# Peptides against a protein of PDB entry 3B8E, part 117

Target 1, 230 residues: chain A of PDB entry 3B8E
Amino acid sequence: PFLIFIIANIPLPLGTVTILCIDLGTDMVPAISLAYEQAESDIMKRQPRNPKTDKLVNEQLISMAYGQIGMIQALGGFFTYFVILAENGFLPIHLLGLRVNWDDRWINDVEDSYGQQWTYEQRKIVEFTCHTPFFVTIVVVQWADLVICKTRRNSVFQQGMKNKILIFGLFEETALAAFLSYCPGMGVALRMYPLKPTWWFCAFPYSLLIFVYDEVRKLIIRRRPGGWVE

## One batch from the design tools (peptide; made by RFdiffusion4, then SolubleMPNN)

Design b2_p19_1_s2 (from b2_p19_1, 15 letters changed)
Fold by OpenDDE base, seed 2:
Structure b2_p19_1_s2 (fold): chain B 230 residues (1-230), chain A 19 residues (1-19)
Amino acid sequence: as target 1 above (230 residues)
Amino acid sequence: LEKRALELLEKALKLAEEL
């Protein structure tokens, strides 16, 4: 997110405080929850042929899968960001290079894509309005990520949701997202303005995409053991 | 080529997270 902010010179899509809330609040509890997941029956039965090479290949493939998931998460966040700004009159193309004028307190006549002039205060309200739904989008996408990380090869439908700690993690993330989005004072304290409930659904296509992607990946691994996807 | 592109993208993203 921060790189795209620098490279494209767009208004800040995700604030530093929001990033900290993701890293400490949203990512930490799921990571702990995954540590208590039941071992997949298929992993426990296979002795590694070569512990060094098979571990390295496995780490590379896991890193690639997580990298792909992380990209889909970022795309989901940016999609939500662009939709909100477009609804407020700022089309994605118009945002390119706008940061310099956007962040300038002395410029109170920044035009949107329709020629409407925006004061500095109005622009900052819109910017901070983007932080909360970006965060919520990440949480919703992480639901799919957390669920798919339960197994390496087996479908979620085969393994099921037996880990109560993981289920608790999903509810905790959701509760935290709701708290940060709707608790009075969060706009002042965290620069996270209240979210319209409809924005929770904006991430669902990306969550579904991750879920489908991983199920297809796992299906390929089951059909072709030892493939490059494993 | 896609694998290399993804590896390069991951390296770029990691480098970017470190920056």
Scores: peptide ipSAE 0.000, ipTM 0.283, DockQ to the pose 0.019
Fold by OpenDDE base, seed 3:
Structure b2_p19_1_s2 (fold): chain B 230 residues (1-230), chain A 19 residues (1-19)
Amino acid sequence: as target 1 above (230 residues)
Amino acid sequence: LEKRALELLEKALKLAEEL
């Protein structure tokens, strides 16, 4: 989010404090919970890794976990951001290069895509209105990410949802997201204005996309062992 | 595709460290 904010010179899509809440709050318990996941039913049928040649973490695993899934998460957040700004009169193309004027307190006549003028205070309200939905979008996408990370090869339907700590992690991150979104004072403290309940559903297509993508990937791995998808 | 995604991630991380 912050990289795109700088490169595209768009209004800030996600606040720094909100990023810290993702990295330290919503992601920590889910990540730890994966250490308690039951081994895949087929793990004992796999050949032992060669300790001299086989890395515990390969480039494929890193690329999948942080590259592909992370990009889908970012796309989900940015989709929500662009939808909110478009609903407020700022089309995506108009946001490019707008940051300089957007963040200037002395410019009170920044025009939207329809020629409406926005004061600094009005612009900041819209900006901070984007932070909460972006955050919630990330959390909702992380539900799917956490669930798919339970297994490398087996379907989630084969593995099941037996890890109570993982289930607790899903509730914890959801409860934290709800707290940050609806607790009084979060608008002042975190620059996260209250979220309309409808925005929780904006991320669901992306969560479903991640889930379907990973299930298809795992299906291909099961049908074609040693393929390029591994 | 995975190698390209990793390269993109490394570039993004490097850029983030420079900022």
Scores: peptide ipSAE 0.000, ipTM 0.280, DockQ to the pose 0.020
Fold by OpenDDE base, seed 4:
Structure b2_p19_1_s2 (fold): chain B 230 residues (1-230), chain A 19 residues (1-19)
Amino acid sequence: as target 1 above (230 residues)
Amino acid sequence: LEKRALELLEKALKLAEEL
């Protein structure tokens, strides 16, 4: 999110507070929960890896999986951001390079894609209106990410949802997202304006995409052991 | 090539984390 904000000079899609809530609130407990995940049933049946030759973590797998998942996650957030701004009159093309004028408090006549002028206050309301849905989109995508990270090779359907701590992490991040989205005063305190319930569903296609992607990846790994995808 | 792909992927991951 932040890199595209810098590179494309778009209005800030995700606030610093929301980033901190992701990094400290929504990611940490789920990540810890993965340490308690039961070993894959197929890994436990394999001979012990040679600690000198067999990296416990295939750096390629991790970099590919997390890189691609992270990209899909970012795309999900940006999709939500662009949809919200488009609904408020700012088409994606118009947002390119707009940051400078957007953040200037002295410019009160920034035009949207339809020629409507926006005051600084109005622009900041729209910006902060994007922060909460972006955050929630990340949380919803993280559900899929957390679930797929349970296994390296086995399908989620094969491994199942046995880790109670993982399940707790999913509920915690969801509860945090709901709290930040709907608790009175969050707009003032955290610059997170209330979320329309419909925005929770905006991320679902991306969560599904991540899930399908990972299941396909794992299927390929199972069918072609030692392939470049493993 | 794998190392470069890994580096590119790490860069893409870092980019995605920074996104």
Scores: peptide ipSAE 0.000, ipTM 0.252, DockQ to the pose 0.020; fails the geometry check
Fold by OpenDDE base, seed 1:
Structure b2_p19_1_s2 (fold): chain B 230 residues (1-230), chain A 19 residues (1-19)
Amino acid sequence: as target 1 above (230 residues)
Amino acid sequence: LEKRALELLEKALKLAEEL
């Protein structure tokens, strides 16, 4: 998010506080939950890895897979961001290069894509209105990410949802997202304004995309053991 | 509802600027 903010000079799509809430609030409990995940049912059936050949390739592939998932997560967040801004009159093309004027407190006549003038205060409201849905989008996408990370090779349907700690993690991150989104004072304290419940659904296609992507990846790995997809 | 939400947001932002 921050790189695109710099490169495209768009209004800040995700605040620093929101990032901290992701890293500290929504990522930690799920990560801990994965430490308690039951061993993959096929892990004991795996042949001993060749430490010279298999390790480097697998680390690169894992890094690429996580990198790709992270990119899909970011795309989901940006999609939500652009939708919100478009609903408020700022089309994606108009946002390019707008940051300088957007962040200037002395400019109170920034025009949207329809020629409506926006005060600094109004712009910041819209900006901060994007932070919460972006966060929620990440949480919803993280549901898929957490679920898919349970296994490296087995389908989620094969491994199941037996880890109560993982279920607790999913509940906790969702509850935190709801709390940050709807609790009075969060807009002031965290710049996380309340969002319409409909915004939760904006992430679902991306969550599904990640899930399908990983299930397909795992299916390929199962069909072609030792392939470049591990 | 959108106007009320915007008004609430404006109030929240003003409060945030005062802090």
Scores: peptide ipSAE 0.000, ipTM 0.191, DockQ to the pose 0.034

Design b2_p19_1_s3 (from b2_p19_1, 14 letters changed)
Fold by OpenDDE base, seed 2:
Structure b2_p19_1_s3 (fold): chain B 230 residues (1-230), chain A 19 residues (1-19)
Amino acid sequence: as target 1 above (230 residues)
Amino acid sequence: VEERALKLLEEALKLAEKA
């Protein structure tokens, strides 16, 4: 998220505090849960043919999987960010390069895509309104990602939801998201303004798409072991 | 405070890109 903010020079999609809440609060428990689930499903069932090389390959595969999950989460968050800003009059193309004027408190006539002028205060309200939905979107996408990443090859329907740590992680991240979104004072303390309940569902189509994609991927892997999709 | 945090992050990223 922050890299795209710098590269595209767009208004800040996710605040520093929200990033910390993701990294320390929402990503940690899911990451631990995935580590336990992978150990149960894939690592323990395969006798290492060569403990040194197979461990390194598994660590690389895990690192790539976590990297891919992070990218998917970021894409979901940016989708929500662009939707919110578009609903407020700022189309994605118009946001490119806008940051300099957006963050200038002396410019009170920043125009949206429809020619409406926005004061600095109004712009910051919209910006901070994006932080909470971005965070919640990441959590909603994580639900799918966690379920998907339970196994490398098995369908979610075949593996089931046996890992209690994973289930706990899902509830914990959801509870944290609800707390940060609706607890009084979070707007002042964390610049996370209250979220309309409708925004919880913004990422659901995306989560469904990645779920379907992964089930198809796993189906292909089962039918063609050793293919490029693995 | 957020501007300072952003500036620090930008500096940290610039340092990371140079390393």
Scores: peptide ipSAE 0.005, ipTM 0.289, DockQ to the pose 0.018
Fold by OpenDDE base, seed 1:
Structure b2_p19_1_s3 (fold): chain B 230 residues (1-230), chain A 19 residues (1-19)
Amino acid sequence: as target 1 above (230 residues)
Amino acid sequence: VEERALKLLEEALKLAEKA
């Protein structure tokens, strides 16, 4: 997210506070939950045939899969960001290069895509309005990530939601997202303005995409054991 | 409701800029 912000010179889609909330609030408990997840019987029982090569391949594949999921997650956040800004009159193309003028407090006549002038304050409100939905989008996408990370080969439907810690993690991240989105004062304290409930659904297509992607990946792994997708 | 939310947001931002 931050790299795209710099490269595209767009308004900041995700604040530092939201990043910290993701890293500390939404990722930590899920990570712990996964540590307590009962290892897939196939993962525990399958001794690497070649400990050196199979471990490296598995680490590379995990890294690639995580990288791909992370990219989809980021795309989900950016999608939500662009939708919100578009609804406020800023089309994605217009946002390119706008950062300099956007962040300048002395420019109070930044025009949107429709010629409406925005004061610095109004622009920052819109910017900060994006932070909460971006965060929520990440949380909703993380639901899928957590569920899919339970297994490497088995379908989520086979593993189920038996881990109470995972369920707790999902609840905690959702509760945190709700708290940050709706608690009075969070806009001032964290620059996370209240979120319309409808914005929670903006992430669902991406969560579904990740879920489908992982289920397809797992299906391929099941059909082709030892393939490059494992 | 949206206008009130925007006004609250504006007030919150003004407070944040003063802080």
Scores: peptide ipSAE 0.000, ipTM 0.279, DockQ to the pose 0.034
Fold by OpenDDE base, seed 5:
Structure b2_p19_1_s3 (fold): chain B 230 residues (1-230), chain A 19 residues (1-19)
Amino acid sequence: as target 1 above (230 residues)
Amino acid sequence: VEERALKLLEEALKLAEKA
């Protein structure tokens, strides 16, 4: 997210508070929940061919998969950001290079894609209106990520949702997202303005994409044990 | 590494807010 902000020179899509809530708030309980997850029956029965090389290959493949999932999460957040700005008159092409003028307090006549002029205060309201949906999008995508991380090879439908700590983590991150999105005063205190309930649905295609991607990956692993996708 | 990157980002954002 931050690299795109620097390279494209767009208005800030994700605030510091939202970043801290993601890294410290939403990831802690899930990480603990995974430690208490039951081992997959197929993982425990597999004898390593070479303990040193097979472990290294598996760690690299897992790292690549998590990197790809993180990229899809970021894309989901940016999609929501661009949709909100487009609904407020700022098309994605117009946002390129706009940050310098956007952040200047002395420029009160920044034009949108339709020639409407925006004051500094109006621009900051729109920016902060993007921070909350970006965060909520990440949380909704994390639902899929947490569910798929429960298994390495088996489908989620085969293993089921037995880990109560994981379920608690899903409720905790959702409750945090709802609190930050709808609690009065959060716009002033944390720069997280209230979210229209419809914006929760913007993340669903990306959650589904992650789920389908992982199920396809796991299906390939089951059909070709020891392949490049493990 | 992510925590360090976040701290650097936070510092950069604080600097940007002061500018």
Scores: peptide ipSAE 0.006, ipTM 0.333, DockQ to the pose 0.028
Fold by OpenDDE base, seed 3:
Structure b2_p19_1_s3 (fold): chain B 230 residues (1-230), chain A 19 residues (1-19)
Amino acid sequence: as target 1 above (230 residues)
Amino acid sequence: VEERALKLLEEALKLAEKA
């Protein structure tokens, strides 16, 4: 998010505090929960791999898959950001290069895509209105990520939701997202203005996309053991 | 624990802004 903010010179899509809440708050418990996930029934039945040759290839493939999921998560967040700004009159093309004028307190006549002038205060309200939905979008997409990370080959339907710690992690992330979104004072303290309930659903297509992507990947791995998708 | 962690983070950020 921050790199795109710098490169594209767009209004800040996600505050630094919210980034820290994601990295330290929402990801920690889920990451720990994955360490307690039950081993797949097939993992322990595999012959020992050559640790020198087979580990490096598998680590690269796993890293690539997680990198792809991370890109889809970022796309989900940016989609929500662009939708909110578009609903407020700022089309995505108009946001390019706008940051300098957007952040200038002395410019009170920044025009939107429809020629409406926006004061500095109005612009900052819209900017901070984006932070909460962006954060919530990431959390909702992380639900799918956590669920798919439970297994490497088996479908989620085959492995099931047996890890109580992972389930707890999902609830913890959701509770944190709800707290940051609706607790009084978060708008001032974290620059996260209250979230309209409709924005919780904006991320669901992306969560579904990640889920379907991973299920298809796992299906291919099951049908073609030792393929390039593993 | 989470509320305490959030409060500590907020305090740390406030200290960083004053610094």
Scores: peptide ipSAE 0.000, ipTM 0.285, DockQ to the pose 0.044

Design b2_p19_1_s4 (from b2_p19_1, 14 letters changed)
Fold by OpenDDE base, seed 1:
Structure b2_p19_1_s4 (fold): chain B 230 residues (1-230), chain A 19 residues (1-19)
Amino acid sequence: as target 1 above (230 residues)
Amino acid sequence: VEERALKLLKEALELAEKL
């Protein structure tokens, strides 16, 4: 997110506080939950890996897979961001290069895509209004990430949702997202303004996309053991 | 509801700027 913010000079889509909430609140508990996940049923059936060849390839492939998932996750967040700004009159094309004027407190006549002038305060409200939905989008996408990370080769449908700690992690991150989105004072404290419930659904296509992507990936791995997708 | 939300948001932002 921050790289695109710099490169495109768009208004900040995700605040530092929301990033910290993701890293500490929504990533940590799920990561711990995965440590308690039961071993994949096929792990014990795997032949001994060649430590010289298989390790490097697997680390690269894992890093690529997580990198790709992370990119899809970021894309989901940006989609939500652009939709919210578009609903407020700022089309994505108009946001390009707007940051300098957007962040200037002395410019109170920044025009949207429809010629409406926005004060600095109004712009910052809209900016901060994007932070919560972006965060929620990340959480919803992380549901898919957490679920798919349970297994490397098996489908989620085969492994199931037996880990109570995983379920707790999903509940915790969702509860945190709801708390940060709807608790009074969070807008002031964290710049996370209340979210319309409809915005929770903006992430679902991307969550589904990640899920489908990983299931397809795993299916390919199962069909072609030792392939470049492993 | 949207106007109230925007008003609350505005008030919250004003409070945040005073902090």
Scores: peptide ipSAE 0.000, ipTM 0.207, DockQ to the pose 0.034
Fold by OpenDDE base, seed 2:
Structure b2_p19_1_s4 (fold): chain B 230 residues (1-230), chain A 19 residues (1-19)
Amino acid sequence: as target 1 above (230 residues)
Amino acid sequence: VEERALKLLKEALELAEKL
């Protein structure tokens, strides 16, 4: 997110506060919860043919898969950001290079894609309105990520939801997201303005995409053990 | 409790912005 903000010179899509809330609030508890997941029955039974090479290949493949999931998460956040700005009159193409004028307090006539002039205060309200749904989008996408990370090879439908700590983590991050989104004063304190409940659903296609991606990946691994996808 | 949490978060943010 921050790299795209710098490169494209777009208005800030995700504030520093929201990043901290993701890293400390929504990522930590789920990560800890995964440490308590029951070992997949197949992982414990298969000794690697070569512990050094097979471990390295596996670590690379896992890193690639998580990197791809992270990209899908970022795309989901940016999609939500662009939708909100477009609904407020700022089309994605118009946002390119706009940051300099957007952040200037002395410019009160920044035009949107339809020629409407926006004051600095109005622009900042829209910007801060984007922070919360971006954060919520990440949380909703993380639901799918946490669920798929339970197993390496088995489908979620085969392994089931046995880890009570993981289930608790999913509810905790959701409750935190709801709290940060709707608690009075969060707009002033955290620059996280409240969002319409409909924005929670904006992330669902991306959560589904991650889920389908991982189920397909796992299906390929099951059909071709020792393939490049493992 | 909410006001205290907000205050702590604000203080943490101000500290993070200084780093």
Scores: peptide ipSAE 0.000, ipTM 0.281, DockQ to the pose 0.039
Fold by OpenDDE base, seed 3:
Structure b2_p19_1_s4 (fold): chain B 230 residues (1-230), chain A 19 residues (1-19)
Amino acid sequence: as target 1 above (230 residues)
Amino acid sequence: VEERALKLLKEALELAEKL
């Protein structure tokens, strides 16, 4: 989020404090919960890794976790951001380079894509209105990410949802997201204005996409061991 | 696809370190 904010000079899509809430609040308990996941049914049928040659974290794992899934997650957040700004009169093309004028307190006549002028205060309300839905979109996508990370090769349907700590992590993450989105004072403290309940559903297609993508990937791995998808 | 994603990640990290 912050990189695109700098590169494209767009209004800030996600606040720094909100990013910290993701990294330290919503992600930590789910990540720890994976340590308690039941071993895959076929794990003892696999040859042990060579500790001298085989890294615990390989390039494929980094590429999958941070490259592919992380990109889809970011795209989900940005989609929500662009939809909100478009609903407020700012089309995506118009946002490019707008940051300088957007953040200037002395410019009170910034035009939207339809020629409507926006004061500094009005612009900041819209910006902070984007932070909460972007955050919630990340959380909803993280549900799918956590679930797919339960297994490397087996389908989630084969593994099941037996890890109570993982289930607790999903509830904790969701409860924290709801707290940050709806608790009074979060608009002032975190620059996260209250979320319309409808925005929770904006991320669902991306969450489903991640889930389907990973299940298809795992299916290909099971059918073609040693393929380019592993 | 994985190599391309890893490359993009590295580029993004390098950019983040410069910022």
Scores: peptide ipSAE 0.000, ipTM 0.243, DockQ to the pose 0.019
Fold by OpenDDE base, seed 4:
Formats: C-alpha cells, sequence, structure tokens
Structure b2_p19_1_s4 (fold): chain B 230 residues (1-230), chain A 19 residues (1-19)
C-alpha cells in the first residue's frame, strides 16, 4: 500500500494508524497461531529433512507466500480504495499524481473527475473514509491467508480447522476491525471513520481468489510433487 | 467447531459470489 502511494503519488490509501493496527493487532495473533498449528498430516509421514539441503523456507515458499499472496492482498485493499474514491467522484486515473495537491492545505479547489471542487477538509474526510474500509479489507483477506497458511500441501478440507488458537485469531482480528470501524470517537482519535456494512463484503472476492489460488496451488503440488510451485 | 467454521466460510464465499 505505502509503496504504491509513493510510486503513483496517489492520496494515502492506508493511514499509519491502520498499518499499525494491522501489524500489531491483526497479524500478531494469527502469526502466533501458526506456531501452534498441528503438523500437516502428510509431513509426519515424510522422512526427516536433510538440514544441509532442505531449507525450512525455500525461495519458492517465500515467493509464493509473500509475493503472490501479498500482491492479491494489496490488490484487494486498493480495489476497495479505488471504489470508495470513485464513488466520491475521484476516478483511478485522476488520482495518479494528485497527492501533492491533495495534501496541500492551501489548495481548496482540487477538482474531481467530474469538475467538482473539493476543499482540503473535504478531501481529508474522503481520505480518512478510505482508511477504515481498506483496513477491513485487509482483515477479510487475511482470513483467507491465515487459513491457507495452515498447510503446505494438504487442502484446507483435508487438514481441517483444528487449531483453536488460529480460530481465536480470526475472531480477535474481526473484533478489532469491528471495534475500530464502529466505536464512537474512532474518527477523531484514529482518523478511522465509520464503515458502511457493505464494505465488509468488498474484500470477499479477493479472499475467495486467495483461497482458490492456494487450493489450485496445493492441487498442483499433490499432482506434481517436486514442482516449481511446491 | 470445525464444521461450523467451514460452513461459515462456505456461506461467506457463496455470499461473495452473489455480490
Amino acid sequence: as target 1 above (230 residues)
Amino acid sequence: VEERALKLLKEALELAEKL
């Protein structure tokens, strides 16, 4: 998110507070939960790894987990961001390079894609309106990410949801998202304005995409052991 | 709990497909 903000010079899609809430609030408990995940049923049947040749995390796993899944997560967040801004009159193409004028408090006549002028205050309201849905989108996408990270090879349907700590993590991040979205005063305190309930669903296609992607990946691994996707 | 979680996920996915 922040990299695209810099590269494309778009209005800030995700605030520092929301980033902090993701890193400390939504990611921590899920990450801990993965440490307590039960061994994959097929892993226990495999021979012990050769510590000289078999890395715990190979470049392929890093690329798949942090590269591809992370890109889908980012796309989900940006989709929500662009939809909200488009609903407020700012089409994605118009946002390119707009950051400088957007963040200038002395410019009170920034035009949207339809020629409507926006004051600095109005622009910041719209920006802060994007922060909460973007955050919630990340949380919803993280549900899928957390679930798929349970297993390397087995389908989620084969491994099941036995980790109670993982389930707790899913509830915790959801509760945090709900608290930040709907608690009175969050707009003033955290610059997170109230979320329309409909925005919770904006991320679901991307969560589904992650889930389908991972299931397909795992299916390929099962069919072609030792393939480049393993 | 597992079945309920999977069911909820499935329902959420089905809802997502309808939206």
Scores: peptide ipSAE 0.000, ipTM 0.169, DockQ to the pose 0.069

